# Ledger of designs, part 118: peptides against a protein of PDB entry 7PB4

Target 1, 105 residues: chain A of PDB entry 7PB4
Amino acid sequence: KMLNIKEYKEKLLSTLGEFLEDHFPLPDRSVKKKKKNIQESSVNLITLHEMLEILINRLFDVPHDPYVKISDSFWPPYVELLLRNGIALRHPEDPTRIRLEAFHQ
Target 2, 218 residues: chain B of PDB entry 7PB4
Amino acid sequence: DALQMAVGYFEKGPIKASQNKDKTLEKHLKTVENVAWKNGLASEEIDILLNIALSGKFGNAVNTRILKCMIPATVISEDSVVKAVSWLCVGKCSGSTKVLFYRWLVAMFDFIDRKEQINLLYGFFFASLQDDALCPYVCHLLYLLTKKENVKPFRVRKLLDLQAKMGMQPHLQALLSLYKFFAPALISVSLPVRKKIYFKNSENLWKTALLAVKQRNR

## One batch from the design tools (peptide; made by RFdiffusion4, then SolubleMPNN)

Design b2_p8_7_s2 (from b2_p8_7, 6 letters changed)
Fold by OpenDDE base, seed 2:
Structure b2_p8_7_s2 (fold): chain B 105 residues (1-105), chain C 218 residues (1-218), chain A 8 residues (1-8)
Amino acid sequence: as target 1 above (105 residues)
Amino acid sequence: as target 2 above (218 residues)
Amino acid sequence: SLLRLLIE
């Protein structure tokens, strides 16, 4: 089971990397650096590829609790994309946590 | 001024534990509405209020009213739109609010100062086509955004699949026609020759307001 | 996989 997950991870990440970058890139937020509202500008958003990697790693490393807490680095459109397409699932009792759907099992 | 006070109220919340919270809310909302429809709102005001409307800070009724009065005096910042899309995806707004947002986005499209960042969101908008309630409006938006570079085989397949599922919808046909224009080799299916492109609610809620904005900016 | 469906 773990081997399958690892293989899946490698295959998925290798295949999707370029595609995700091309079709779901992060918006360029460079313009907001000038305005003083310090709090919004400081959040480093991760790529969709990185987000998926985190989810897959969590599933691999902690299969009994495969949920990842949604952080400020998680761009909401990415989260929604994953959830809407059934790639990820929200924790039934904690909407701030998501996991990779076990469709590979 | 009254508008600044109103915007401040929505941004910062009620300052005074006033027993009459509802009356105060209504007062400020009316202020925003009146100014918006009369003069339009500054880009900064739209930036603030648009995010508030989609953040779930207030109830759906309030959010709807705010969104309906997001009328620019001159331009809308593309950054505001990008942020709005982010809020939209957080899931704190109702389905009706989402629909209204896309209607608004289509209606106000020409008033957005730049399109570069919005074009980067093409994939996300395209992914929203699967939502039946949003599909007509998303098609219209995509019709406005689509460039030759966006027309990919996988997107063509998805559109054709949607057509197979939903039938030959006018909004899908319009988008497919545009795709065929950019990449005729990707679409082998014969499309009906339509003299007029039809999108749902071509007459938007803001028709009168938009005319006024255009007149002021000439 | 569902992810494949997204990219196909």
Scores: peptide ipSAE 0.043, ipTM 0.861, DockQ to the pose 0.122
Fold by OpenDDE base, seed 4:
Structure b2_p8_7_s2 (fold): chain B 105 residues (1-105), chain C 218 residues (1-218), chain A 8 residues (1-8)
Amino acid sequence: as target 1 above (105 residues)
Amino acid sequence: as target 2 above (218 residues)
Amino acid sequence: SLLRLLIE
């Protein structure tokens, strides 16, 4: 049963991967190295696929507290996309935390 | 110069020690407004001020005024737009600010230097169609951005569902007509042949300013 | 499916 869940997860993520890459790619930050010390917080943004993977993993690993803290690596448009489409929910008391909506209930 | 000082003020924020914070803010805001409407702003200035307006650093009134004066001297950087979209999603700006941004984006669309990165945001803009307040402007934006490769079955379905919900809105019809143009096989519904694509909000707040920009760049 | 939610 656990294998089936993992396999399902992997299949889901793989299927979503192509779709997400095609329709919701990260913008190419032309790191124009303009010399100005703008501390461009070199925060590497993760892909939407990676975000979903994190959320899914959290749901499976810690089902009683399936919330993930929004990090600087979370591109705000991705967060908004997940929230608006009901894929994720904000923690009622901590807006910096989100969880994957349980679709299988 | 006065503009640099003003931009610097907004960027760095009010220095705690200023007793007349409101007067200083107003002074700098007026400076930005005056320059923007007279000469336009440099792309770098727009980059800074646009982010400030959308970041929630200042109140809605200030943000609105800043957005209204985001008039380019020549071009707007697409990077500024990408960053702006990110700020919109952080949720620190008001709904009215979001509307104003999309209005601005549509109005200034031709002045954006490149569209490649903006096109990558197509899916995000499309997702915003469900917002009733944004829908008219997003439709207009999508009308400007849509390429054949963007016309997918799932998006067609969403548009049709939206039409079923909202009715036959001119802005939605315009977008659907474009979709049908690119992919007629995906849209079986007969759309009224509208000779003129009319976006009701084609009259933008920046009409006079845009004319001036075009004249200066000719 | 999550995909359906993204698409719907």
Scores: peptide ipSAE 0.055, ipTM 0.881, DockQ to the pose 0.095; fails the geometry check
Fold by OpenDDE base, seed 3:
Structure b2_p8_7_s2 (fold): chain B 105 residues (1-105), chain C 218 residues (1-218), chain A 8 residues (1-8)
Amino acid sequence: as target 1 above (105 residues)
Amino acid sequence: as target 2 above (218 residues)
Amino acid sequence: SLLRLLIE
């Protein structure tokens, strides 16, 4: 059953990956190169696929506390997208934490 | 100059707990407004001030006033728009500010230097169609952005669902008509051939300013 | 759900 869940997870993530890459890509970082001085914190943004993977893994690994802390690597539009579509939920007491909505209930 | 001091004030914030904080704020805000409406703002100034307006650093009234004077001298940087969208999603700005931003974005669309990165945000804008307050303006924005590659079956379904929910709104019809143009096989519903695109263009807060910008750049 | 739309 666990193997089937992992396989299902991988298949889901792979299928979602193409869709997410096509329709919700990260903005090209290429603009950062020219002006040297703006220490824009080189925060490496993760893809939406990676974000979902983190959320899914947390749900499976720590089901009693499935919340993930929003880091600087979480692009705000992605967070908003997940929340608005009911894919993720904010922690009721800590808005900096989100969890994947359990759709299989 | 006075503008640089004003921009610096908004960027760095008020230094001293002076009792005259409000007077100083108003002075700098008026400086920005005056320059913006007379000459327009440089792309760098818009970049700074737009982020400030959307970051929630100041109150809604101040943010609204700043956003209203985001008038370019020549061009707006696409990067500024991308950053702005990020700030909108952080949730520190009011709903009215979000509406104003989309109105601004539509109004200033032709002055944005590049569209490649904005086009990448297509999915995010499309997701905002479900917001009733944003929907008219987002439809207009999407109308400007939509390419054939953006017209997908799932988006068509979403638009039709919205139409079923909201009725035959002119802004939604305009977008659907464009979708049908690009992908007629995806839209079986007979849309009235409306010759005139009915977006609420009548209330462009920047109409006079935009004319001035166009005249300066000729 | 968006997820369902993505899986379908």
Scores: peptide ipSAE 0.047, ipTM 0.880, DockQ to the pose 0.182
Fold by OpenDDE base, seed 5:
Structure b2_p8_7_s2 (fold): chain B 105 residues (1-105), chain C 218 residues (1-218), chain A 8 residues (1-8)
Amino acid sequence: as target 1 above (105 residues)
Amino acid sequence: as target 2 above (218 residues)
Amino acid sequence: SLLRLLIE
């Protein structure tokens, strides 16, 4: 069962990888580094692919509490994209936590 | 100078001990407004103030006034725009502020120094088409940004679905016509021949200011 | 399914 879940996860993420990279890339960090805005430049943003991986892993690892805390590494446009399209859902009592909705049946 | 003090006030926030917080805020806001409309703002000043306007640090009335005076002296940094889009997605600004931002972005589009990073945001802007309040302005923005490489079958389907839902809106038709120009094979539907592309005049708020900016940069 | 949601 665990192997099947892992394989499914890997296949799903692999399939999405190219699409996400092409259509929803991160902005170049080089532009941020040139401007003295130290606070934003110091944050290592993760890709949408990585965000989805985190959400999927949480769902499988902790199905009774599948929520992930939004960290500084979460680019706000990605969060909004997931929420707006119904891919993710905010925790009803804690807006800083989100879960993968599409797989939470 | 007065402008630096004003920008500093908004950046650092009001000092808690000030007895006349409202008067001080109004003073600094008027300073920014006066300079912006007369001379325009430096790219660095716009970078700071734009983020403040969208971060939710101040009330909606203040944010609206700041955003309305984001008039460049010369150019706007694309990095400022990218950061601004991030703030829009945090959800701390009002719907009216979001609309105003897109109107601003369209109006100031030619004054943005580079478009490479903004072009990478194409997918995010496209996703915002679902917002009824934003749709007309987002269509206009996409009309300005769209390249052949952006015209994909799934986006065509989305636009057609949106048209089916909203009707034959001029702003949607304008964007679809551009899509058909780049990829005629993807759009089998006959589009009415439009002699004139029609978008809402988002630039009207800044018409006089834009003329002044162009004159200064000649 | 997920791809469709991202595209919409």
Scores: peptide ipSAE 0.056, ipTM 0.880, DockQ to the pose 0.128; fails the geometry check

Design b2_p8_7_s3 (from b2_p8_7, 6 letters changed)
Fold by OpenDDE base, seed 4:
Structure b2_p8_7_s3 (fold): chain B 105 residues (1-105), chain C 218 residues (1-218), chain A 8 residues (1-8)
Amino acid sequence: as target 1 above (105 residues)
Amino acid sequence: as target 2 above (218 residues)
Amino acid sequence: SELRLLIE
């Protein structure tokens, strides 16, 4: 049963990840380091795949509190994409926390 | 200069100690407005101010005024647009601000220096079609951005569903026509042959300003 | 949504 869950997880991540990456790629922030002290928020944005993985893992690891705190590494368009498509749901009391919805059906 | 001081004010925020916060804000806002409409703003200034307008740092009235004066002297950086889209998704700006942004984006589209990164945002813009307030402007934007590679079966389905829901809208028809042009096999529905694609909202708030920008850059 | 269909 655990193997089936892992396989399902991997399949879900691969299928959804590929689709989402194909249609919603991260913009290349290769902003040429022009010298000016723009505090480049050095925050490395994670991929949508990684974001989904975090959400899925949280759901499986902590099913009673499956919410993940939105970090600075979460690209806002990805968060919005997940929410709008019903893949994720915001915590009713804490808008900075989201959970994977797809597995709660 | 006065503009740098004004931009700096918006960037750093109001210093707590000023008794006349509103007067100072108004002064700086007017400075930005005056320069923007007369000469346009540098790409760096637009980068800063656009993000401020969309970040929710200031009230809706201020944000609206800032957006209205995001007029380039020469070009707008695509990076500014990418950042702006990110701010839109954070949800700290009003619906009216979002509408204004898309209007601005369409109006200023030709002044954006590069389109490569903006094209990568195609899916995000497309997802915004479901917003009734944004739909006309998003259709226009997508019309400008759409390449053959963007025309996918699932998007066609979504557009047709949207048409079924909201009726035959000129902006939606324009986009569907473009989709049919790129992928006729995906759209079996007969679309009325419109000789002229009119986005009714082509009249933008910046018409006069844009003319001036074009004249200065010839 | 199509995305939901992918998850189902």
Scores: peptide ipSAE 0.026, ipTM 0.873, DockQ to the pose 0.115
Fold by OpenDDE base, seed 3:
Structure b2_p8_7_s3 (fold): chain B 105 residues (1-105), chain C 218 residues (1-218), chain A 8 residues (1-8)
Amino acid sequence: as target 1 above (105 residues)
Amino acid sequence: as target 2 above (218 residues)
Amino acid sequence: SELRLLIE
């Protein structure tokens, strides 16, 4: 059962991740290097793949509370993409928390 | 100078103690508007003010006015646009602000310094086609952005589905024609050969300002 | 569902 879950996770991550990364890549951070002084909060944005991995892991690790808190590392367009496509759902009482939607087979 | 003070006000927010918060806000807003329409704004000023307009820091009326005066002196930074799209996704701005942003983006498209990062946002813009209010402007934007590599079967299907739903709209037809140009094998439907591409005149709000910008940069 | 349609 665990192997099947892991395989399913990997398949889901690979299939969704590849598609979403191909069509929704992160903007290149390259613009930040030149001007020293703007304390642009070097918030390290994570990839969509990493975001999905976090959501999936949370679902499996803590199924009774499968919600992940949206951090500054979550690129807002990715969050919106996941929500709009029904891949993720917001917590009904806390909009800062999202969970992976159970893809019913 | 007065502009720096005004930008600073919007960036840092109002100092709590002033009973005349509205008067101060109006004064600074007018300063920004006056400079923007007369001389245009520096890329750095647009970067700051555009984010403020879309962040939900101020009310819709203020945000709208700020966005309307996002007129460049020379160029708009691509990074500002990328940041702006992020703010749009946070959902703290109104639908009308989103529409205005896309109109602005189309109108100011030629003044954006680079397009590489904006092109990476293609999928996000495409996803906004389903919004009826945004669709005409997004089609125009996509028409400007679309490269051969963006024309994918699933996007063709989505456009055709959208056409089936809302009819053959001029803006959809324009985009579909471009898609057919890049990937004729993906579009089997006969599109009327329109000699003229028709989009809504998004630039009308900034027509005079845009002419002035072009004259200054010549 | 819609995503599945996008992936297939």
Scores: peptide ipSAE 0.028, ipTM 0.864, DockQ to the pose 0.079
Fold by OpenDDE base, seed 2:
Structure b2_p8_7_s3 (fold): chain B 105 residues (1-105), chain C 218 residues (1-218), chain A 8 residues (1-8)
Amino acid sequence: as target 1 above (105 residues)
Amino acid sequence: as target 2 above (218 residues)
Amino acid sequence: SELRLLIE
C-alpha cells in the first residue's frame, strides 16, 4: 500500500510537474545586481514541481494537518494557479496556509 | 525634485509625524499625476509605483489613481510587468484594480521594452480567462501575445468550453480566429468570418497620453 | 475537475 502511494505520488508529480513546468516556467529574473546595499534578500523561488512535492508530502506525512505555510519561496502566480484550478485549497481560518485538494473526493 | 519626493513617499510610506496625512498623500499623488500626464514617467518610477499600486499598501482609491497614471516617458520595463503580475496574484488588490491593470497592460503593450519574459507568462494570462470580469481584456492581451507555439490542443478545448459557457463573445471569437490561423487543424468549427476584430477599447483611458508618448519618441 | 482536463 505504501509503495502504491509512493508510485502514485511520483507519477502525479511527474505528469503534473512536467506539464506545469512546460507551460508555467519561472521567469528568468535577470537579477541586475544593482550594488545598492539594500540586502534585497534574493528570495530563491522554488519550481512548481517542488511546490507540488511539498504539498503532496505534507498530505501524506501529516494527514491530520495537511496544510503548508506559504513561504517567500512560493511564487504568487503559482499559488494562484494551484488555487484557481482546485489543486490546492486555502485554510479556512488562515489564508497563509494551503493544502493539496484530495482528488479522490 | 517634487516627483522624487512623491515617489519616495509612496515607497517608504507616510512619515508618522504628519498631522495632515491625507493632505500630504493627495499632494504627492497630484504631483505624480501631473508629471505622468504631461511628460510621462521614467521606467524606474513606473517600476516602483506599479508595484505599490498592486501591493495593497494603500487603499483602492489611491491604487486606482496611481495605476491610471502609469504612463511611460519612453518605455516600460518588462521586469516591472512580471513583478506586477506577481502582486496581482497575491490577492491584495481589488477586482477593479485587476481589470484596470489588464486594460493598462493592453494599452501600454507596445511600450514594453521586451516581450521575452512576458511571453513566458502566457499560461498565467490564459488561466485568467476564467474570470468573467477579466476575460475580455485577457483575450485582447492574448491576441497580442499568441504565437504558433502557444496554440495547444488543451487551450483550444478551454476556449471552446468557455465559448459554450459564455456564448459567442466577440473577444473570444477574435482569439479563436487567431488560433485557427496558427493551427487550422485544431479548430474544426467554422468561425464566422468577421471582417472586424472587436475588443473593448481598453486604450480609451490613455488615448491622449499615448498619442503624446508616440510623438515624443518619434 | 479542471485539472483532469489538463492531464488528459
Scores: peptide ipSAE 0.028, ipTM 0.862, DockQ to the pose 0.082
Fold by OpenDDE base, seed 5:
Structure b2_p8_7_s3 (fold): chain B 105 residues (1-105), chain C 218 residues (1-218), chain A 8 residues (1-8)
Amino acid sequence: as target 1 above (105 residues)
Amino acid sequence: as target 2 above (218 residues)
Amino acid sequence: SELRLLIE
């Protein structure tokens, strides 16, 4: 049973990864800001693939509390994308926490 | 410099101890407005103020006024636009502010220094088509951004579904026509031959300012 | 969305 879950997870992440890379890439922050003064948020943003992996892992690891706290590494457009499309849901009492909806049947 | 002081005020926030907080805010806002409409703002000033306007730091009235005066002296940094889109997704700004932003983005499109990063945001803009208030302006933006590589079967289906829902809107027809131009095999439906592409005039708010910017940069 | 369909 555990092997089947792992295989399913890997397949899902692989399939989604290709689609997400093509249509929802991270903006390249490497545009060398010539001028020092723009406080580049020193925050390392994760890919949508990595975000989904975190959500999936939480669902499997802690099924009774499958919510993930939104960190500074979560790019807001990705969060909004997941929420708007019904892929993720916000915690009803804590808007800083989200869960993967597609797997909560 | 009065402008630097004004920008600094908005960036750092009001000092708690000021008895006349509202008067001070109005003074600085008027300073920004006057300079922006007269001379335009530097790219760095736009970077700071645009983020402030969309971050929810101030009230809707103030944010609206700031956004309306985001007029460049020369260029707008694409990085500022990318950051702005992030703020839009946080949901701390009003719906009216979002509409105003897209109108601004369309109006100022030619003054953005680079388009590479903005083009990467294509999918996010496309997702916003489902918002009825944003749809006309997003269609216009997508019309400006769309390349052959962006025309995919799933996006065609979404546009056709949207047309079925809201009818044959001029802004949707314009975008579909462009899609058909790039990928005729994906659109089997006959589109009416329109001689003139019609979008809602988003630039009207900045018409005089845009003329001045073009004149200064000749 | 296509993304939702991929996850479902």
Scores: peptide ipSAE 0.030, ipTM 0.868, DockQ to the pose 0.339

